# Designs tried in a protein design run: peptides against a protein of PDB entry 3C2G. Part 2

Target 1, 209 residues: chain A of PDB entry 3C2G
Amino acid sequence: IRTFDLLGLLLHDSDAIDGFVRSDGVGAITTVVQYPNNDLIRAGCKLLLQVSDAKALAKTPLENILPFLLRLIEIHPDDEVIYSGTGFLSNVVAHKQHVKDIAIRSNAIFLLHTIISKYPRLDELTDAPKRNRVCEIICNCLRTLNNFLMMWIPTPNGETKTAGPNEKQQVCKFIEIDILKKLMSCLSCEGMDTPGLLELRSTILRSFI

## One batch from the design tools (peptide; made by RFdiffusion4, then SolubleMPNN)

Design b2_p20_1_s1
Fold by OpenDDE base, seed 1:
Structure b2_p20_1_s1 (fold): chain B 209 residues (1-209), chain A 20 residues (1-20)
Amino acid sequence: as target 1 above (209 residues)
Amino acid sequence: FEELEKKIEEKVEELLKKLE
């Protein structure tokens, strides 16, 4: 735990972060979070989030890391782990087709739906810190979904990937009324990425209409 | 930069050894 705190202090600039990632730091953290210690898991996932936008990740093999992280956030009830893990996922899939493919093959779409479904409506959360954290988690999930959906929207050049039937079915779950209500509730939260949620709405509409 | 990378690596290794 203290080591992760120290590492977090060292990783204060982009060059240090890239250096850590090039030294297989993501793999090292992933190894550490395999131990059944909630404090270590929380600290490790937080550190993953801190390095999740590193340029060096574009050259890092994530085939073993992503499936493990997805499984970790699937089985953990800890909001801090889920927040950090979904934040990591959202950042690493951004602008990286191969990473999106790994995540999708690892059942990420279904997992995102599961995470959103597990949380109560934001209007039922009276504790502001808890409500804000849940909002952030849902936004991380929805941002990740947006990144996936964008692959299947035709470009002006007519280039598009086709979603498989399983992916289409999993995506259709996000237009369920309960999920849409949670999306709308996030739009009312302070400090939310409202533009990002509106972009997702647009992407969903373009995907289903 | 190289010194920082080395320090990070050493600390990660130290952590891993403590967990083994």
Scores: peptide ipSAE 0.016, ipTM 0.363, DockQ to the pose 0.013
Fold by OpenDDE base, seed 5:
Structure b2_p20_1_s1 (fold): chain B 209 residues (1-209), chain A 20 residues (1-20)
Amino acid sequence: as target 1 above (209 residues)
Amino acid sequence: FEELEKKIEEKVEELLKKLE
C-alpha cells in the first residue's frame, strides 16, 4: 500500500510515467495485484489507470497483462477496481488494433455487458458519490465498446475486418430490451457520455442487424 | 510479499534518481 502511494506521488509527469512503463512497471503492478488483498488490488488498479495513457504502452506487450486484468474485474465486485480496470481498458485499446484483438479474445465484450447489467439504474441511486462512480464505469464501458465496434465499420479506403459470429452475438446483446431500458435511463444523468451511448446504439443498429 | 515490496521500492528509488 505505502509503495503504491509513493508511486502515485512520483508518477505525475509524462516522462516519469513513460520511464516506469519502459522498466516493466505495468508487469510489476500486475504481479502485485495477484495477492488476495483488496486494498492492494484497489491501489494497484488505480496506479494502472494512472499510467494507462502512457506512450510507452504502445511498445509494451499486453498479451499476459490484459487477460489477467479482465479476469480481475470479473471476479472482484468492487466499484473502485471496476472503475480503474475499465478506465485502463478503455485507454489501452484506443487506436491499437492488436490490443483490441487481445481484449475481444479475452471475452471483454461480454464482460462489459455483465458490468452494465449488474449495476442498478442511475436514477435509482440516491447516493451521489455512488451514482457518480457508476456513471463513470458505464462511460468507460461505452468508450471501450465504441473502440471495439470501429474495427468492423467499413472505411472507404480500408480492408474492414468482419466480426466473427460470436462477436456479433455479443455486440447484439447491447440492444436487448432490458439493457436498452437501463442505458436509456442514463441519458438524463449528469456526467453521462450521451454521445457515446447514442453512437453505440446507432452503430449496432446500422452495422450489426 | 515482502520481497515484491522490496523490488518495487528499488524501482521507485531508481525512478526518483532519474527525476533528480
Scores: peptide ipSAE 0.019, ipTM 0.525, DockQ to the pose 0.012
Fold by OpenDDE base, seed 4:
Structure b2_p20_1_s1 (fold): chain B 209 residues (1-209), chain A 20 residues (1-20)
Amino acid sequence: as target 1 above (209 residues)
Amino acid sequence: FEELEKKIEEKVEELLKKLE
């Protein structure tokens, strides 16, 4: 815990973050968070979120790291772990086809559905800090889903990846009435990334035409 | 897929109209 707090203070600039990532810092954190301590897991996932947009991650093998982190998010009921983990996932898959493929093979689409299904509608939450955290988690999930769906949209050059039958079935779960109601409740909340939700809607429509 | 998309569009439009 104290080590992660100290690292968080030192990793405030892009060069320090890239240096940490190049030194297998992500692998080191994932090793430490295997210890069954909730405070340690929270601190480790928060640190992962802080380094999740590092340029050095493009050269980091994530084949053994990402499946473990997805499993950690799946089994932990903690909002702070889920926030940090979904934020990490959203950032590491951005503009990285190889990382998207690892996440999808590791059942990430189904996990995103499970996370959204766990939380109530935002209009049912009266506590502002809790509502804001749940909002951020749902936005992280939706941004990650959008990044996956963008792979299957035809490019002007005629190259398109096709989603497999399992991926299509997993995406179809997001059109369930209860999920759609939760997404709509997000659009009605002040401070939500309404443009991002509209972009996801457009991407879903374009992916299934 | 076109039929699913049409159903999604119809449901989203119906939900948007209820929020207006």
Scores: peptide ipSAE 0.016, ipTM 0.396, DockQ to the pose 0.065; fails the geometry check
Fold by OpenDDE base, seed 3:
Structure b2_p20_1_s1 (fold): chain B 209 residues (1-209), chain A 20 residues (1-20)
Amino acid sequence: as target 1 above (209 residues)
Amino acid sequence: FEELEKKIEEKVEELLKKLE
């Protein structure tokens, strides 16, 4: 635990982060968070979030790491773990087709729906820190979904990957009224990336045209 | 682009009706 806190303090610049990632730091964290200690899992996932935008991740095999993290988020009832894990997922899939494919094969679309479905509407949350954390989690999920959906949007050059029937069915769950209400509730939260959420809304709509 | 915008608007309207 203290080691992860200390590592988090040392990983304050891009060179240190890239050096950590090149040294299989992500694999090391994922090995450590397999221990059944909630504080260790929380600290490890937070450290993963801190390195999730590292350039060195483009050269890091994630075939074993990403499915494990997705399973950890699925089974661990901790908002901080879910926040860090969905944040990591959102960042690592960005601009990386091969990572998107690994996530999708690992049932990420369904997991994102499950996470959003778990939380109440933001207007039902009176505690501001809890409401903000839930909003951030939902936004991480939706941003990740946006990154997936963009793969299937027709480009003028005609070569678009088509979503499989299972992926289409899983994506269709995001147009359920309860999910849409939660998306809209995030737009009303102060300090949120409203332009990003509007872009996501547009991408969702385009995916169902 | 205009045709795409029209389709988006139609879908937005459909989704808004579901939210009512």
Scores: peptide ipSAE 0.017, ipTM 0.411, DockQ to the pose 0.139

Design b2_p20_4_s3
Fold by OpenDDE base, seed 3:
Structure b2_p20_4_s3 (fold): chain B 209 residues (1-209), chain A 20 residues (1-20)
Amino acid sequence: as target 1 above (209 residues)
Amino acid sequence: DEELKKLQEELKEKLDKILA
């Protein structure tokens, strides 16, 4: 735990972060957090989030790392772990088709829906810090979904990846009324900036331009 | 609730198209 905290303090610039990633730092973290300690897992996931947008990740194999992280998020009932993990996921899939494929094969779409579904509407949360964290988690999920949808946007040449039938079904669950109500509650909460639903709508609309 | 339903229908239609 202390080691991760110290590393987090040291990894404050892009060069340090890239150096850490090139040295298989992500793999090292994922190895350590396999130990069943909540504080360790929380600290490790936080560190993963901190390095999740590193340029060096483009050359880092994620075939074993992503499935592990997704499983960790799935089974760990900790908002901080879920926040960090979904944030990591959102960042690593961005602009990386190969990583998107790994995530989707690892049931990421369904997991994202599950995560949103487990939380109440934000207007039902009276604790502001808790409400804000939940909002951020939902936003991470929607951002990731947007990244997935982008891979199915038709190109001018007509070449595009097509979603499988299972993937189609999973994506469609995000527009269920109960899910939309939760998303709208994020947008309606004063002092909260949750453009997730609007971004999702925008992503869909852009696919037809 | 009507606004949500309208948005839902709009998104459903568009998602059906993008995923077809």
Scores: peptide ipSAE 0.023, ipTM 0.585, DockQ to the pose 0.528
Fold by OpenDDE base, seed 1:
Structure b2_p20_4_s3 (fold): chain B 209 residues (1-209), chain A 20 residues (1-20)
Amino acid sequence: as target 1 above (209 residues)
Amino acid sequence: DEELKKLQEELKEKLDKILA
């Protein structure tokens, strides 16, 4: 735990982060968080989030790491772990088609739906820190979904993939009224990625209409 | 929210067509 905290302090610039990632730092963290210690898992996932936008990740094989992380957040009912894990996911899939494919094959779409469905409506949360954290988690999930949907939207300048029937069915769950209400609630939260959520709304419309 | 519900139904209908 202390080691992760110290590492977090040292990883304050992009070069240091890239160096850590190139040295299989993500794999090392993933190994450590396999131990049944909640504090350790929290610290490790937080560190993963911290390095999740590293350029070096584009050259890092994630075939084993990403499925493990997805499984971890699936089975670990901890808001901090889920926050860090979904944040990592949203960042690591950004602009990386191969990583998106790994995530989708690893049941990420369904997992994201499960996570969002788990949390109550934001207006039912009276504790502001808790409400904000939940909103951040939902935003991370929805940002990730946006990244997936963008693959299937035809663009004038690029080849677009067609979502398979299974993926389409999974995505359909995100237009459930409860999910859409949670999306709308997140748009009203202060300090949240409102532009990103609005983009998702637009992406959903373009994907389904 | 009736507006949101309407949007949902519209999207469902479109998705049903895509999945058919």
Scores: peptide ipSAE 0.025, ipTM 0.564, DockQ to the pose 0.394
Fold by OpenDDE base, seed 2:
Structure b2_p20_4_s3 (fold): chain B 209 residues (1-209), chain A 20 residues (1-20)
Amino acid sequence: as target 1 above (209 residues)
Amino acid sequence: DEELKKLQEELKEKLDKILA
């Protein structure tokens, strides 16, 4: 735990982060968090989040790492683990087609839906820290979804991937009224990535309308 | 709520068409 905290302090610039990632730091963290200690898992996932936007991740094989992380998020009800894990997922899939593909074939879309669905409505949460954390989790999930949907939207040059039938079925779950309400609730949360959520709304409309 | 339901219905109709 202290090691992760120390690493987090040392990884304060992009070069250091890239160096850590190039040295298979992400793999090292995922190995450590396999130990059944909740505090260790929290610290490790937090560190993953800290390095999740590293450019070196584009060249890091994630075929084993992503499925593991997704499984970790699936089986741990811990909000801090879910927050860090979904944050990592959101950042790591951004602008990386191969990573998106790994996540999707690992049932990430379904998992994201499950995560959003399990949390109560934000207006039912009176504790501000809890409400904010839940909102952040939902935002992480929705940003990840946005990144997936963007693959299937025609680019200005007319190029686009076609979503498979399974992906389409998984994505359609996000138009459930409960999910849409949570999206709208997140849009009203102070300090949230409102532009990103608005982008998602636009992406949904572009994908289905 | 009504606006949200309307959006949901519109999206559902479009999805049904895509998935058909």
Scores: peptide ipSAE 0.025, ipTM 0.566, DockQ to the pose 0.383
Fold by OpenDDE base, seed 5:
Structure b2_p20_4_s3 (fold): chain B 209 residues (1-209), chain A 20 residues (1-20)
Amino acid sequence: as target 1 above (209 residues)
Amino acid sequence: DEELKKLQEELKEKLDKILA
């Protein structure tokens, strides 16, 4: 735990983060957080979030790391773990087709739906810090979904992938009225990534033609 | 919020089309 705290302090610039990632830092963290210690898991996931946008991740094999993280956020009810984990996921899949493929085959779409579904509507949360954290989690999930859906949207340049039947069924869960209402609630939340959520709106409209 | 209203209407429309 103390080591993760120290690392977090040192990893404050892009070069340091890239150096850490090139040295298999992500793998090291995922190994450590396999221990059943909640504080350790929180600290490790937070550190993962901190390095999740590193350029060096493009050269990092995530075939074992990503499924592990997905399982971790699936089984932990801890909002901080879920926040960090979904944040990591949303960042690492961005602009990386191979990572998106790993996530999807690891049942990420279904998991994202499950996470969003388990939280109440934001207007039902009276505690502002809790409401904000839940909003951030939902936003992370929806941002990740946006990244997946974009794979199947025809682009002017190049061929688009087609969603398989199972993937199509999974993404259809996100057009459920309860999910859409939660998307709307996030858009009304102060300080949220409104442009990103509006992009998702556009992506949804284009994906569910 | 006009943007929220627009989103709601668009999503509702899409949902209706999918469920039809």
Scores: peptide ipSAE 0.027, ipTM 0.551, DockQ to the pose 0.113

Design b2_p20_5_s1
Fold by OpenDDE base, seed 3:
Structure b2_p20_5_s1 (fold): chain B 209 residues (1-209), chain A 20 residues (1-20)
Amino acid sequence: as target 1 above (209 residues)
Amino acid sequence: SWFEELQEKLKKKIEELLKE
């Protein structure tokens, strides 16, 4: 725990982060968070989030890392783990077709749906820190989903990747009435305006375009 | 395309939601 905290403090610039990633730092973290210690898992996932936008990740094989992280998020009902993990996911899949494919094969779409389904409506949360964290989590999920969806948008040349049957089914879960109600509540809620909510609203709207 | 079909489905679901 202390080690991860210290590492987080030391990884304050892009060069240090890239150096850490090049030295298989992501793999090292994923190895450590396999221990059944909640504090360690939280710290490790937070560190993953901190390095999730590193340039060096483009050269890092994620075939073993992503499935593990997704499983970790699935089995740990911890808001901090989910926040960090979905944040990592959203960042690493951005602009990386190969990484998107790995995530999708690892049932990421279904997991994102499960996460969104788990949390209550924002307007039902009275605790501001909790509400803000939930807002961020949902935003991470939708950003990730949007990154997946863009793969299937028709190009002017007619060349479009086709989603598989399972992916189609999983994506369709996001347009279920209960999910839509939840997302719409984020758009209509009042008295809770934060930068995070603004981002979430923007992200929701992008999902409907 | 499937994406267009998805958009159409979404539109219909939103319309349904607005009628509730």
Scores: peptide ipSAE 0.372, ipTM 0.881, DockQ to the pose 0.708
Fold by OpenDDE base, seed 1:
Structure b2_p20_5_s1 (fold): chain B 209 residues (1-209), chain A 20 residues (1-20)
Amino acid sequence: as target 1 above (209 residues)
Amino acid sequence: SWFEELQEKLKKKIEELLKE
């Protein structure tokens, strides 16, 4: 835990972050978070989030790392882990078709749906820090989903990747009535004006409206 | 395209929700 905190203090510039990533820092973190220590897992995932937009990640094989992280998010109920993990996911899949494919093959779409489904409506959360964190998690999930969806949007040239049957089915779950009601509640909720909520609303509008 | 079909389904469901 202290090591991750120290590393976090050192990773203030892009060059340091890239250096860490090039030295298989992501792999090192994923090794450490395999230990059944919640504090360690939380700290490790937070560090992953901090390096998730590193340029060096484009050259880092994620075939083993990403499935592991997705599994970790799936089995760990900790909001901080889920926040960091989904944040990492959203950043690493951005503008990287290969990484999107790895995530999708690792059942990421279904996982994102599961995450959104498990949380209550924002207006049912009275604790502001908890509500804000949940908002950020949902936003991370939807940003990630949007990154997947763009693969299937026809280009002006008429070129488009075709989604597989499983992908289609998993995406369709996001337009089920319960999910839609939850997302609408995010749009209509009052007294929760935060930067996170504004981003979430913007993301919902881009995805669904 | 499937994406267009998805958008249409979504639109219909949203319209249904707005009527509730």
Scores: peptide ipSAE 0.363, ipTM 0.875, DockQ to the pose 0.731
Fold by OpenDDE base, seed 5:
Structure b2_p20_5_s1 (fold): chain B 209 residues (1-209), chain A 20 residues (1-20)
Amino acid sequence: as target 1 above (209 residues)
Amino acid sequence: SWFEELQEKLKKKIEELLKE
């Protein structure tokens, strides 16, 4: 745990982060978070988030790492793990078709839906720190979903990648009335303006366009 | 396209929600 904290403090420089990633640092973290220690899992996922936008990740095989992380997020009820994990997911799939494919094959779309479905409406949360964290989690989920949806947007020539039947079904779950009501409540809630909420609202609007 | 179909479904559902 202390080691992860110390590593996190050292990884503020992009070159240092890239160096860590090139040395299979992501693999090392994923090995450590396999231990049944909640604090260790939290620290490891937080560190993953910190390196999730590293340029060197483009050269890192994620075929084994990403499915493991997705499973970890799926089974762990911890908001901090979910926050870090969804943040990692959002960043690593950005601008990387092959990583999107790995995530989708690993049931990421369904997982994102499950996460959003789990949390209450923001206006039902009275604790500001909790509300802010939930806001960030939902934002991470929708940002990731938007990255997936980009694959199926028609090109100017009318060509588009075809989503599989399962992907289509899972994406359609996000336009169910209960999910829509929840997301719309984020747009209409008053007296809770934070940078996180502003980002969430922007992300929601992008998902609906 | 499926994407266009999805957008249309979403539009209809939003319209329904706005009427509530």
Scores: peptide ipSAE 0.370, ipTM 0.879, DockQ to the pose 0.848
Fold by OpenDDE base, seed 4:
Structure b2_p20_5_s1 (fold): chain B 209 residues (1-209), chain A 20 residues (1-20)
Amino acid sequence: as target 1 above (209 residues)
Amino acid sequence: SWFEELQEKLKKKIEELLKE
């Protein structure tokens, strides 16, 4: 735990982060967080988030990492784990078709829906730190979803990948009434404007408009 | 395209929600 914290402090620049990633740091973290220690898992996921934008990740095989992380997020109710994990997911799938495919094959779309469904409406949360964290989580989920959706957007000059029937069904769950109400509540909530909420609103609009 | 269909479905659902 302290080691991860220390590493997080040391990984303050892009070169250090890339160096860590090139040394299979992500794999090392994922190995460590396989142990049933919540504090360790939390620290490890936080560190994953910190390195999630590393350029070196483009050369890192994620076939073993992503399924594990997704499962970790699925089974842990810890907001910090979910935040870090979804943040990692969002960042690593960005601009990487191969990584998107791995995530989707690992049931990421369904998981994202499940995560969003787990949390109450933001306007029902009175605790500001909790509300902010939930906001960030939902934002991470939707950013990830948006990254997936980009694969199926028709391009004028290119063959668009077609979503499979499962993917279509899973994506359609995001337009179900309960989810829509939740997301619309994020758009309409008043007196809670934070940078995180603004980002979430922007993300929602990008997803659905 | 499926994406366009999805957008249309979404639009309709949002409209329905706004009417409630």
Scores: peptide ipSAE 0.362, ipTM 0.875, DockQ to the pose 0.733

## One batch from the design tools (peptide; made by RFdiffusion4, then SolubleMPNN; from b2_p26_4, 10 letters changed)

Design b2_p26_4_s1
Fold by OpenDDE base, seed 1:
Order: C-alpha cells, then sequence, then structure tokens
Structure b2_p26_4_s1 (fold): chain B 209 residues (1-209), chain A 26 residues (1-26)
C-alpha cells in the first residue's frame, strides 16, 4: 500500500510515468494486485489508471496484462477497482487497434455490459458520491465501447473491419430493453457522458442491427 | 435538441434536489 502511494507521488510527470512503464511497471502492478488484499488491489488499480495514458504503453505488450485486469474487475465488487480498471481500459484502447483486439478477445464487451447491468439505476442512488462514482464507471464503459465500435464503422477514408458474429451479438445486447432502461436512467446524472451514450445508441442502431 | 432537453431535465432535477435539501434543514 505505502509503496503504491509513494509511486503515485513520484509519478507526477509524463517522463516519470513513461519511465515506470518502460521498466515494466504495469507488469509489476499486475503482479502485486494478485494478492488478496483489497487495499492493495485498490491502490494498484488506481496506479494503473494514473499511468494509463502513458506514451510508453504503446510499446508495452498488453496481451498478458489486459486479460488479467479484465478478470480482476469482473470478480472484484469494488467501485474504486472497477472505476480504475475501466478507466485504464478506456485509455489504453483509445486509438490502438491492437489493444482493442486484445480486449475484445478477452470478452471486454460482455464484461462492460455486465458492469453496467449490475449497478443500480443512477436515479435510484440517493448518495451523491456513490452516484457520481457509478456515473464515472458507466462513462468509462461507454467510452470503451464507442472505441470498440469505431473499428466497425465504415469511414470514407478508412478500411473498416467487419465485426464477428459473436461481437455483433454482444454489441446488440446494449439495445435490449433492460440495459436501455438502465442507460436512460443515466441521463439525469450531471456527470454523464451524454454524447457518448447517444453515440453508442446511434452507432448500434445504424450499423449493428 | 435532445441534448438541450437533457440539460434542461438535469437542471430541473438539481433544483428539485436543492429544494428538498433546504426543506430538510428547516
Amino acid sequence: as target 1 above (209 residues)
Amino acid sequence: SELEEIEELRKKLREEEKEEEEEEEE
């Protein structure tokens, strides 16, 4: 715990973060968070989030790291872990096709659906800190999903991939009535990425049905 | 626009929450 706190203090600039990442710092964190200590897991995931935008991550193999993190957030019912983990995911997949592919192969789409589905409706959360944290988690999920969907949207100037049948099925789950009701309940939240939500809905309806 | 409608809804909800908090303090 103290080590991660110290590392968090030291990683205050982009060069330090890149140095940490180049030294397999992400791998080191993922090793540490395998221990069954909730505080350690929280601290480690928070540190992952802090380094998730590092330029050096583009050169870091994530094939072993990302599946582990996805599994961690799947099994650990902690909002802080889920927040940090989904934040990490959303950042590392941004503009990185190969990382998106790793995440998708690791069942990330379904996991994101599961995360959103397990949380209560935002309009039913009376505790503002909890509501805000859940809102942020959902925003991370939406950002990640939109990043995935971008791979399959025809662009005038770009090669488009075709989503596999499994991926298409997983994406279409986000337009089922129960998940839609939950997503719509998020619109009342001030911190909600409403454009991202609308983008997700629009993209699914236009390109995946 | 849909975004404007959502923003108006959020504003209304915030106003209602504030009124409820003020009523609980009295």
Scores: peptide ipSAE 0.022, ipTM 0.513, DockQ to the pose 0.018
Fold by OpenDDE base, seed 4:
Order: structure tokens, then C-alpha cells, then sequence
Structure b2_p26_4_s1 (fold): chain B 209 residues (1-209), chain A 26 residues (1-26)
């Protein structure tokens, strides 16, 4: 735990972060967080988030890392783990088609739906720190989802992949009445990624129905 | 735009919250 905190303090610049990632630091963290220690898992996921935007990750195989992280998020109902994990996910899938494919194959769309569905409505959360953390988690989910959807949006000049029937079904779950009510409850939150929410809804309605 | 409408609603809510806080301090 203290080691991850110390390491996080040392990873304050892009070169140090890239050096850590090039040295298989992400793999090392992933190995350490396999131990069933909540504090270790929290610290490890936080460190993963800190390095999640590293340029060196573009050259790092994530085939073994990403499924593990997704499983970790699934089994740990800890807001800090979920925050860090969804943050990591959102950053690593950005601008990387291959990583998006790994995440989607690893049931990421369904997991994100589950995460959003399990949290209470933001407008019902009176505790500001909790509300803010949940808001951030939902924003991470929205960013990730929009990144996934971008793969299937027709661009004027590009060959677009078509979403498979399973992916389409998973995406369409985000326009069901219960999840829509949940997402609409987020609009009142000041920290909410409202453009991302609107984009998600619009894209699903336009391209998946 | 829909975004502008939401931002206006948020602004109103924040103004109402501030007015309520000011009324509680008097």
C-alpha cells in the first residue's frame, strides 16, 4: 500500500510514467492487485488511473490486463476501485481501436450498464462527496461508452465496422426506461458530462434503433 | 440548444440554492 502511494508520488511527470509503463509497470500492478486485500486493490487501481493516459500504453499489450481489471471492477463494490478502474478504462480505450475491441470482447458494455444501474439516482444522494464520486464514475462510463460507439458511427470517409448483434443488444440496453431514468437523474449534477450523456443517447437512437 | 437549456436550468438551480443558503444565514 505505502509502496503504491510512494510510487504514485514519484510518477508526477510524463517521462516517469512512460518509463514505468515501458518497464511493464501496469502488469506489475495487475499482478499485485490479484491478492484479496482491499487497500492494496484501491491503491493499485489508483496508480493504474494515474498512468492510464501514458503514451507508452499504446505499445503495451492489454489483452491480459484489461479483462482482469474489468473483472476486478465487477467483483469489488468499492467506489474508489470502480472510479479508478472506469477511469483507467476510459483513458486506455481512447483513440485505440484494438483496446476497444479487447474491452468489448471482455463484456465491458454490459459491465458499464451494470455499474450505472447499481448506483442510486444522483439527485437522491445528499452526501456531496458520495454524489460527486458517483457522478465521476458515471462520467467515466459515459466516456467509455461513447468511445465504443464511435467505432460503429459511419464517417463520410472511412470504412466503419458494423456492431455485431450482441454488441447492438448491449448498447440498446442503455435506452431502456429504467436506465434512461437513471441517466436523466444525472443532468442535475453540476459535475456531470452532459454533452457525453446527450451524445450517448443521440448516437444510440440514431444508429442502433 | 438542448445543452444550453440544461445549462440554464443548472444556473437557476444554483441561484436557488444560494438564495436558500443566504436565507438560512439571516
Amino acid sequence: as target 1 above (209 residues)
Amino acid sequence: SELEEIEELRKKLREEEKEEEEEEEE
Scores: peptide ipSAE 0.019, ipTM 0.484, DockQ to the pose 0.019
Fold by OpenDDE base, seed 3:
Structure b2_p26_4_s1 (fold): chain B 209 residues (1-209), chain A 26 residues (1-26)
Amino acid sequence: as target 1 above (209 residues)
Amino acid sequence: SELEEIEELRKKLREEEKEEEEEEEE
């Protein structure tokens, strides 16, 4: 735990972060978070988030890392783990088609739906720190989803990949009435990515129905 | 616009929360 905290304090510049990633730092963290210690898992996932936008990640194989992280998020109902994990996911899939494919094959779309569905309505959360953290998690989910959907949006000048039937079904779950009510409840939260929510809704309605 | 309406709603809710916090401190 103290080691991760110390590492987090040292990784403030892009060169240090890239150096850490090039030294298989992400793999090292994922190895450490396999221990059944919640504090260690939290610290490790937070460190993953801190390095999640590193340029060196473009050269890092994520085939073993992403499925593990997604499973970790699925089985640990810890807001800090979920926040860090979804934040990591949103950053690593950005502008990287192959990483998006790994995440999608690892059932990321369904997981994100599960995460959003399991949290209470934001307007029912009276504890501001909790509400804000849940809001941030949902924003991470929305950003990730929008990044996935971009793969399937037709561009005038290029062949776009078509979503498979399973992916289409999973995406369409986000316009079901119950999840829509949940997402609408997020609009009251100051920290909500409202543009991202509107983008998600618009994209699904235009391209998946 | 829709965004302006949402921002106004958020502003109102923040003001209400602040008033409630001030009442709890008295």
Scores: peptide ipSAE 0.022, ipTM 0.520, DockQ to the pose 0.019
Fold by OpenDDE base, seed 2:
Structure b2_p26_4_s1 (fold): chain B 209 residues (1-209), chain A 26 residues (1-26)
Amino acid sequence: as target 1 above (209 residues)
Amino acid sequence: SELEEIEELRKKLREEEKEEEEEEEE
């Protein structure tokens, strides 16, 4: 635990983060978080989040890491783990078609829906820290979903992949009224990517209805 | 507009958070 905290303190610059990732730091963390220790899992997932935007991740095999993380998030009820894990997922799939494909094959879309469904509406949460954390989690999920959807949006100059029937069906779950309400609630949170969330809503409504 | 409603909700949440912080300081 203290080791991960110490590592986090050392990883304040992009070069150090890239160095850590190049040294298979992500693999090391994922090995450590396999132990049934909640504090260790929290610290490890937090560190994963901290390195999740590293350029070196583009060269890191995620075929084994990503499915493991998805399973960890699925089975672990801890908001901090879910926050860090969904944040990691959102960042690692950004601009990486191969990573998106791995996540989707690992039922990430369904998992994101499950996560959002587990949390109450933000207006039902009176505790501000809890509300903010839940909002961040939902936003991480929705951002990740948006990253997936972008693969299937026609670009003026390119052949777009079409979503498979299973993926379309999973995406359609996000148009459920309760999910849409949670999306709208997130728009009211400060510091959120409001334009991005609005774009996501628009994309779902235009392309998947 | 939807944006105005969102801004009003944000304002309300900020006011509630401020009230909670003031109550914790008393």
Scores: peptide ipSAE 0.027, ipTM 0.508, DockQ to the pose 0.020

